# Designs tried in a protein design run: peptides against a protein of PDB entry 3EFO. Part 231

Target 1, 262 residues: chain A of PDB entry 3EFO
Amino acid sequence: SQLADLYKSCETDALINFFAKSAFKAVLHQPLKVIREILVNQTAHMLACYRKNCASPSAASQLILPDSMKVLPVYMNCLLKNCVLLSRPEISTDERAYQRQLVMTMGVADSQLFFYPQLLPIHTLDVKSTMLPAAVRCSESRLSEEGIFLLANGLHMFLWLGVSSPPELIQGIFNVPSFAHINTDMTLLPEVGNPYSQQLRMIMGIIQQKRPYSMKLTIVKQREQPEMVFRQFLVEDKGLYGGSSYVDFLCCVHKEICQLLN

## One batch from the design tools (peptide; made by RFdiffusion4, then SolubleMPNN)

Design b2_p29_5_s2 (from b2_p29_5, 11 letters changed)
Fold by OpenDDE base, seed 4:
Structure b2_p29_5_s2 (fold): chain B 262 residues (1-262), chain A 29 residues (1-29)
Amino acid sequence: as target 1 above (262 residues)
Amino acid sequence: SLLEEEADRALEIVNERIAKGETVELEFE
């Protein structure tokens, strides 16, 4: 049906950009709680409408999403968990204002990456390939103690190292003998000159070249204090300051959808 | 719970799309 095609053609990234800017504009004149509620309700309403008008008959308990909106709840949750929309006092006014201003000027591609970072398992890199590794979900569950991951959201870049990261890779990246020797105060990787280092630098360069802002590199060691900052970018997990996990959010949305359809 | 199962299924779908790197570059006015 024409209606089904309309829903299927809807681009999630454009929607998120719109919702983000709309919500961040509303922050100036509406309570944050209300804004969050509106976003959730809008999400549920859109998905309920799709199910009612476009989806094949199925059990009410089944969550059915159009292809174009399959990731909408993920991004919406990310938006809801953004510091601009959080009411926690631990978040400074300056940080909120800064991020608000940034997002208000972001294009669709920028906002997409901003809300859902690219998380790359660089420990699996093929030094002979110019292809970027496949991104993984931004969740701790996708990390491994043996792994090394690069996270980028267009503004920040993190290099996360598991406690059991291969010494060979550590040597290759940092030119130090072990995990313990890694200096996390550095903001630049050394030019070690080996193939792995070169490949990593190339990847970082590619990521940076596509972005309008220079991303500061933060090196994060697992189980150290700075990892807490890194975990804030694992947007599918429960947030430190009250943000829901994706699963929790999805359950909430699903419940609302069911209510709308009953 | 049933809701959790649905969430898991959705997570799988999302994960697949993320892994594929499906991104659309659009300019927004």
Scores: peptide ipSAE 0.105, ipTM 0.629, DockQ to the pose 0.087; fails the geometry check
Fold by OpenDDE base, seed 3:
Structure b2_p29_5_s2 (fold): chain B 262 residues (1-262), chain A 29 residues (1-29)
Amino acid sequence: as target 1 above (262 residues)
Amino acid sequence: SLLEEEADRALEIVNERIAKGETVELEFE
């Protein structure tokens, strides 16, 4: 009963903040491999305890997550895929140090957004509505060649443009006739002055609100080289420099759970 | 929340893979 209550009281965002700071502190005195293993083990252990003590009878092979911790593996995978915890030479020590220091000072809301970005389908905007578009999962599978998406993680902001983005939207946002005419070197959107442009600016403003850092805007065209950087923020996908997709991660966690329960 | 709803869908996929005996290893290096 007490254990069940504990699980029900778990706050995923707070846990991720804790795990992130703990892991990033440990980087100073433990090998990255060990840190990653600890994080996976901790995740599996918590879920194994739930499965053993709280979950209804079910097939032993079934992965069951409590409601309060249902999204914990999502964020945990994001944490594991962060450059601070990756041992790849392609990632500079300066970048690791920078992100490490940032996370060490982040509150719960900041770290949540940092590890799992907000991805918004901008092409679905209703200029007559004041509501933000519903966010989509941070995966390539949620993008469309016909779409325009805004991604923000509290530090960076990206405007991703599909190769088949509607010309009317391109015109509305950039005041250019086509996708090919968009200058990706710009860090500010032009003030076109139409309702769509104004709405996009409003959305960007809302995202920037209450964030401790000013997010630089990067415009990304699909199939161009800079898109590779953007894809690193699609945290549910397999990482370029290591880390698994969310689904693959869950499979690994399940394996670990089974080992703990047997 | 959005993520909670999506998590349910992901769990379905995972459980299907588990049922098939799929094994995945985490690679970080």
Scores: peptide ipSAE 0.264, ipTM 0.857, DockQ to the pose 0.771
Fold by OpenDDE base, seed 5:
Structure b2_p29_5_s2 (fold): chain B 262 residues (1-262), chain A 29 residues (1-29)
Amino acid sequence: as target 1 above (262 residues)
Amino acid sequence: SLLEEEADRALEIVNERIAKGETVELEFE
């Protein structure tokens, strides 16, 4: 069917770029609550249409997503949780304005990375490999107290260290004997010169390449105050200032789909 | 992609919760 073809040709990254810019434009003349509702409804309607017209017969209670739109709810939830669309007093107007203007000028690739960061398990690095480590989902559940993770969203770069990070890796990266000795005020990694340090620098360079902005590096220790900022980029989790986890969002979307189909 | 593969797992979790009769409202504040 024509509808099926439409869904097959759908590019989620392009849609998110469109929805983001549309929503951020609407912020100037519509209440945030209305904008959020529209985004949720649009998501539900798109998926309901697929369910009704394209999906094979199945139980109405089952949530089914087309392959082309499988990650749409992920990005949509990220968009909904962005500070521009949250009306929390803890978020400054300057921050909202800044991010709004940035996104309004972003291409598809930039907005994709911006809304869903890349999270890399650095502690799994093979110093003999030139390949980037496989990214993990942006959730606390994917972190490890024994791990070291690099997060990047095109604007910011975070190096997160678990409280039980391997001392040998800490020594390799920072040239200090333990987690407690790491200085989190630094914005650049020291030139240690060992293979692990060089590999990490290479990875950071690869992430930085082709990005329009130079990403500031922030060193984050687990359970220290700056980790709170880092956790805001774990976009699949419940946000500090509101916003649902990805799973909860899907449940809500499912409910809305059922309402549309019944 | 990673997201696509993991989305399937997420869907399984969601469908399991649905099967248990769980309902969730979005919280924006």
Scores: peptide ipSAE 0.259, ipTM 0.849, DockQ to the pose 0.778
Fold by OpenDDE base, seed 1:
Structure b2_p29_5_s2 (fold): chain B 262 residues (1-262), chain A 29 residues (1-29)
Amino acid sequence: as target 1 above (262 residues)
Amino acid sequence: SLLEEEADRALEIVNERIAKGETVELEFE
């Protein structure tokens, strides 16, 4: 899948890890606004340099992203939207300090997952296959009211259920007759014992493997209050506290690139 | 690769700018 190819960009993963640690270190000595501005400017500068020196002569109005850096704007936007770099009073000092310290100790693989979560369409599982479902982009536009999705960022795991999720899957996972009967206070899936339940548990186990932190499972029903917390992990969407969508960020970067090349 | 060289230079520039507290004007602020 296109997304799978994007995650194989090891160079971008290393870069975002470096940028994150550098920025989070600078938070102690520099204003957040300045740090954000530097990150945006550097992103535009790198891409402008590529456009000038490596890209074929195409329309100047087009944004060209090389394969090796194709996901850079995505990760950069995620970094810019992280609570550590936001100057919002709604974000507690303790939470900001906690996340800053966590990222400062993360390796490349951990930071990649932290900034851009894995979002898996669980409703598409084939019980006869040992393959993981293909991840989808972290946006509400990729969710379905008829779907069930698993999200993981290395620290948290969410099982999101659409209001119209299939009753047979609900029965298979929770051993209850309907969406309304699902208990969202549960932190563990019941051991139902059917093939679908077993496969889901296996997938969760695979995701937990090689992670330094044990992820707590949160069950989320669409349109219930806890869904707001889940939506914060849809990093390509507009942030609750003023962060831009990925599309808006790309527009901003593109304008900056054009200014640099003109 | 050329891209790797540019990435390295970019990293150096970022670190320098962050250390200096350089202000960049963004059109959307």
Scores: peptide ipSAE 0.034, ipTM 0.582, DockQ to the pose 0.038; fails the geometry check

Design b2_p29_5_s3 (from b2_p29_5, 11 letters changed)
Fold by OpenDDE base, seed 3:
Structure b2_p29_5_s3 (fold): chain B 262 residues (1-262), chain A 29 residues (1-29)
Amino acid sequence: as target 1 above (262 residues)
Amino acid sequence: SALEEASDEALAEVNKLMAQGVTVELTFE
């Protein structure tokens, strides 16, 4: 059917880019609450249409997503959690304006990375391998106190260190004996020169490659104050300044879909 | 990918929760 073909050919990355730009344009003339409601409604309607016309029969309580659009709700939640669409006073006007302008000019690939960051478990690096570590879900649940993670969203780069990060890795990256000795004010990694340091720098270089903006590096220690900023990039979690976890969001979407189909 | 994993795992969890009659409200502020 025409509808089935439409969903099959749907490019979620392009769609989220469109929704983001549309929403951020609307910020200038519509209340944020209305914009958020429209986005949720549009998401639910698109998925309800699929459920009604394309999906196999199933229980009403079951949410079914087309393969081509299964990540759309993930992106949509990220969009809804963006500071541009949040009304919290803790978000400065300047920051909101800045991010709005940035997204308005982003291509599909840029917006994809911006809304759903790449989170890499670099503590698992094999210095003998040229393979990059596989990204993990952007959630605190994927972090470990023993781990070291690199997060990048095309604009910012964070190096997150667990409180129990291996001393040998700390020594390898920072040339200091322990977690406590790491200087978080630095924006550049030292030239330690060992294989692990070189590999990490190579990975950072690859991430930076072909990105329109130079990503500033922020070093973050677990349980220190700057970690709060880092956690805002864990987009699947409940936001500090607003926004639901992805699970909660998807529950709401499911509910709305059911209402549309009843 | 991580994104696809997020989608799949969350979908499974949501289906489980909804089957149990769990209600959730969105929090934007």
Scores: peptide ipSAE 0.521, ipTM 0.914, DockQ to the pose 0.797
Fold by OpenDDE base, seed 1:
Structure b2_p29_5_s3 (fold): chain B 262 residues (1-262), chain A 29 residues (1-29)
Amino acid sequence: as target 1 above (262 residues)
Amino acid sequence: SALEEASDEALAEVNKLMAQGVTVELTFE
């Protein structure tokens, strides 16, 4: 059907870019609450239309997503949780204005990384391989106290270290004997010169490649205060200043779809 | 990809939760 073809041809990355810019433009003349409601409704309507016209008959209790658009709700939740669309007094006007302007100028490739960061398990690096480690879901549930993770969203880069990070890796990266000796005020990794350090630098370089902005590196220790900032980039989790986890969001979308179809 | 994994796993979880009659509200509303 024509509708089925439409869904197959949809590019989710382009859609989220469009929705983001549209919403951020609307902020100038519409209440934030209304904008959020519109975005949720649009998401539900698109998916309901698919369910009604393209999906095989199934129980109403089952949520079905087309493969071509299955990640759209993920991006949509990230958009809804962005500071520009949150009505919290803790978020400064300057921060809202800054992020709004940035997104308004982003291309499709930039916006997809901005809304859903890359989270890489650095502790799993094979120094003999040129392969990048596979990214994991942007959730605290994917972190480990024994792990070291690199997070990048095109604007910021974080190196997160678990409290039980391997001492040999700490030595390899920072040239210090233990976790406690790591200086979190540094914005550049030291030139240690060992294979692991070189591999990490290479990965960071690849991530920075073809990005319009130079990402500042922030070193984050688990259980220290700056970790709270890092946690805000774990976009699938519940936000500090509002916004649902992705699972909770998707449940709400499912409910709305059911209402539209019944 | 991680994003696709997120989508697939969350979808499975949601279907499970809905089958159990769980109701969730958005936290920013």
Scores: peptide ipSAE 0.528, ipTM 0.912, DockQ to the pose 0.698
Fold by OpenDDE base, seed 4:
Structure b2_p29_5_s3 (fold): chain B 262 residues (1-262), chain A 29 residues (1-29)
Amino acid sequence: as target 1 above (262 residues)
Amino acid sequence: SALEEASDEALAEVNKLMAQGVTVELTFE
């Protein structure tokens, strides 16, 4: 059907860019609660329409997503969890205004990275490879106390270190003997000059490549207070200042879809 | 990709949870 073809041709990255800009524009003249409800409703309606008109017969209770839009709910949850759409007083007006303005000017590639960051397990780096490590899901469940992870969203870059991260890697990256010796106030990695350090710097360079803004680097130690900021970028998790985990969100979307179809 | 993995794994989890009759409410604040 023409409708099926439409879904097949959908570019989720473009959609999330559109939804984000639309929502962030609406913030100026609509209550945040209404905007969030609209976004959830739109998501449910789009997916319900697919289920009704395009999906193969299956159990009515089963959530089915088209391949072209399978990540839309993921992005949508990220959008809903963005500080611009949260009413929490802990989020300053300036921060909301700043992020709103940034997103309003973002291209498709920028917005998709902004809403769903790259989380790279750099502790698995092969210094002999020129390939980036495979990104993992943006969830604390994918972190390891023994690991070191690089997170980037186009505006910020975080280097997260587990409490049990390998001393060898710590030495390689920071030229210090242990986790405790890492200075988290630094915004630049030292020029250690070993292969691992060079590889990490290369990766950071690749991530920075073609990004409109220079990403500030923040070093984060697990279980230290600044980690709370880092955790806000783990967008699949429940937010500190609001927002559901992706699983919870998707459950709600599923319920809404069922209601629309029944 | 990680995003696709997130989608696939969460989808499977949601379908499982819904089949079990689990109800979830959105928490934005």
Scores: peptide ipSAE 0.525, ipTM 0.916, DockQ to the pose 0.770
Fold by OpenDDE base, seed 2:
Structure b2_p29_5_s3 (fold): chain B 262 residues (1-262), chain A 29 residues (1-29)
Amino acid sequence: as target 1 above (262 residues)
Amino acid sequence: SALEEASDEALAEVNKLMAQGVTVELTFE
């Protein structure tokens, strides 16, 4: 069907860019609550339309997503959890205005990375490989106390260190003997000169390439206060200042789809 | 990709939860 073809041709990255800009434009004229509701409704309507017109017959309780749009709800949840759309008083007006302006000028590739960051397990690096490590899901569930992770969203770069991260890697990256000796006030990694340090720097360089802004590096130790800031970029988890986990969000979307189809 | 993995795994989880009759509400506050 023509509709099925439309869904097959859908580019989710372009859609999220469109929805983000539309929502952030609407912030000037509509209440945040209304904007959030519209985004949820739009998501549900699009998916309900697919279920009704394109999907194979299945149990009504089963959520079915088209392959071309299966990541749309993920992005939508990230968008809903963005500080621009949150009503919490802890979020400053300046921060809202800043992020709003940034997103309004972002291209598709920039918005993709912005809403769903890359989270790389640095502790798994093969120093003999020139390949980037495979990104993991942006959730605390993918972190490990023994691990070291690099997170980047096009604006910020974080190096997260587990409390039990390997001393040899710490020494390789920071040239210090232990986790306790790491200075989190540093915004640049030292040039230690070993293969691991060189590879990490290379990876950071690759991530920075073709990005419109220079990403500031923040070193984060697990269980220290700055980790709370880092956790806000784990977009699949429940937000500190509001917003559901992706699973909870998708459950709600599913419920709304069912309501639309009954 | 991680994003696709997130989508697939969450979808499976949601379908499981819905089959169990779990109700979830969105919390924006």
Scores: peptide ipSAE 0.523, ipTM 0.919, DockQ to the pose 0.775

Design b2_p29_5_s4 (from b2_p29_5, 11 letters changed)
Fold by OpenDDE base, seed 5:
Structure b2_p29_5_s4 (fold): chain B 262 residues (1-262), chain A 29 residues (1-29)
Amino acid sequence: as target 1 above (262 residues)
Amino acid sequence: SLLEEAADEALAKVNELIAKGETVELEFE
């Protein structure tokens, strides 16, 4: 049907950009609680409409998402978990204002990266290859104590180090003998000059390329206090200061859909 | 894509939870 074709042509990336800007504009004149409710409601309405008018017959209780829109809830949850829309006092007003202004000017490509960061396993780098390592899902479940990961969202860049990260890689990146010797107050990597260091710097450069803002680098050690900030960017997980895991969010959306259809 | 993988896995999990009669509420405050 023509309606089915419309859903197949939906562009989730454009939608999330629109919703983000609309929500962040609304922050100036509406309570955050209301804004969050509107976003959830809009998501549920779109999916309910599909379920009612386009989806093939199935169990009424089942959650059915079209292929063209199945990633929308992922982005929507990321948006809802953004500090701008969180009412928790742990989030500073300045941080909210800053991120709000940035997102208001972002294009679709920028907002994609912003809401779902790129997480790269740096410990898997092949110094003989110019290819970037394959990104992994933004979840703690994809991290390892033996690994080193680079996370970037267009505004921030984090180098996360597991407590058991390889000493040889630590030496290669920081020119120090062990994890304990790494200074996390540094905002720049030292120019060690070995192939691994050079390749990492190259990768960071590639990630920075075509981004409108210079990303600030934060070095994070596992189990240290600053790791809590890093974990907020693992957007599939439950947030520390509010916001559900993606699974929990999707359950809530399903509930709303059922309410709309009954 | 990673997002599609996330969506597929979560969808499967949610449908399992639905089958078990479990419900989840969003918490922001």
Scores: peptide ipSAE 0.489, ipTM 0.894, DockQ to the pose 0.780
Fold by OpenDDE base, seed 2:
Structure b2_p29_5_s4 (fold): chain B 262 residues (1-262), chain A 29 residues (1-29)
Amino acid sequence: as target 1 above (262 residues)
Amino acid sequence: SLLEEAADEALAKVNELIAKGETVELEFE
């Protein structure tokens, strides 16, 4: 259908960019609560329109998303969970203002990475391979206590270390004997000079080269206080300072769709 | 894509919840 063609997957990235900029502009003139409600409603309306006009008859209670736009709610939830749209006092005004300004200037490629970060399992690196490790879903369920993960969203870079990270990898990256010896105050990785360290730095370099802004590196140890900040970038999960898991969000959207169709 | 995977999994879960009559409210606190 013409409508189905209108909601192609390639347009979803553009849509989220548009919605993000619109919402972040609106922050200056409208309450955050209203902005969030508008975004949810817009999402529901678009999906309801599809359901009404394009979807085959089915149980009204079921949620049906076309392949072309099924990613939209994912991005919307990420947008809703962004610090710019959260009212929690734990989020500094400076950080909110900073991110708002940056997003307002982002292109489609930048915004998609910003809202859904790249999470790489660094512990799976093959030192003989020049390929980047395959990214995993931005959820705690994809982390492991034995793993080391690199997260990047175009503005921030986090190196997350599980409490049971392999000592050999820790030594390879940090040149220290154990997890406990890692200094999380560092913003640069030491030049250890081994293949693993070199490969990690290469990966970080590749990620950085594709972005207009220099990403600050933060070393995060599992179960330490800074991990809470890191977890906010696991956008599929429930946020500490607000926002729902994607599943919960989608349930809410479904409810709105039903109300619109009913 | 990862987003597509996320969408598919969540959609399946949501539909399961719907089938069970479970409702979820968003908490933006």
Scores: peptide ipSAE 0.498, ipTM 0.888, DockQ to the pose 0.740
Fold by OpenDDE base, seed 1:
Structure b2_p29_5_s4 (fold): chain B 262 residues (1-262), chain A 29 residues (1-29)
Amino acid sequence: as target 1 above (262 residues)
Amino acid sequence: SLLEEAADEALAKVNELIAKGETVELEFE
């Protein structure tokens, strides 16, 4: 169909860039509540149109998404959960303004990473390999207390340490004997000089290499207060300051689709 | 891709919830 041909997986990246910029521009003259509603409605309408005009007959109550468009709701939920669109006093005006301005200048590739961060299991590094570890989904369910993870979204970089992180890795990265000795105020990793430290630094360099902005490194210990900030970047999960998990969001989108079609 | 995986998993979960008659509301604050 014409609609099915109009949207491809590669085009979803462009769409989310467009939606983000349009929404962030609208922040200047429309209430955040209205902007969020518009985004949800646009998502529902787009998917409803597919269901009505392109999908084969099926159970009316079921949610059906084409492969070419199934990623759109993922990005849309990430956009809706961005601090720029959240009406919470805990989010500073300066942070909103800063991120808004940055996104307005982002290309498609930049906005992809910004809205859905890269989360890497650093504890699985093979010091003999030059390959990056495979990224995992941005959800707490993919973290482990025994693990060490690196998260990057093009603007921020976090090194998250589980409470049971391997002491040998902690020693290798920070040159301290235990988790408790890690200084979370540092913004640079020490040059310890061992293979693991070198590999981690190399990975961080690779992540930074193709990004237009220098990412500040934040060290995060599990169960410490700063972890709450880190968790906001786990975009598939329910947000602390608003926004639903992706599953919850998709449920609501489904309801809206049904209302449009029935 | 990870996003495709997320989409597939969530879609399956949502359809499961629908089949069970469960409803969820958006939590914007």
Scores: peptide ipSAE 0.492, ipTM 0.883, DockQ to the pose 0.783
Fold by OpenDDE base, seed 4:
Structure b2_p29_5_s4 (fold): chain B 262 residues (1-262), chain A 29 residues (1-29)
Amino acid sequence: as target 1 above (262 residues)
Amino acid sequence: SLLEEAADEALAKVNELIAKGETVELEFE
């Protein structure tokens, strides 16, 4: 059917860009709670429509997502968990305003990265390779206490260090003997000059070159207080400052879908 | 893609939860 074809041709990236801009515009004149509810409702409505009109026969209770839209809830949850839409005192007004303004001008590619960050396991870097390490899911479950990860969302860059990250890598990056010696107040990596450091800097450079905004670097140690900020970028997880895990969100979406279809 | 992986994994988990009759509420405080 024509409707089915429409769903098959949906561009989730464009949709999330639209929803983000719409929501962030609405922040100026609607309560955040209402905005969040609208977003959830819109998500459920779209998916319910698909279920009703396009999905093959199945159990009524089953959650079915088309391939073209199955990532929409992922992005939507990320949007809902964004600081702009959270009413938390831990988030400064300035930061919220700043991000709102930036997103309002973002293209589809920018918003895609913004809402679902790139998380790279740099502890596995091959200094002889020109390829970037494969990104991992934005979840704590993908982190390792023995690992070092670089996260970038187009606006911020984080270097996350596990408590058991290899001393040799720490020395390679920071020129200090151990994890405890790392100064997290720095916003720039030292010019150590070894192959690993150079490779990391190259990677960071590549990431930066692809983005229109200069990303501030934040160094984060696992289990230290500043890690809480970093964890907010692990968008699939439950948010520390509000927002559900993606699984929890999807469950709620399903519930709403059922309500719409019943 | 990672998003597709996330979607697939979560979808499977959610459907499992549904089958078990479990419910979850949104937490936006």
Scores: peptide ipSAE 0.493, ipTM 0.891, DockQ to the pose 0.797

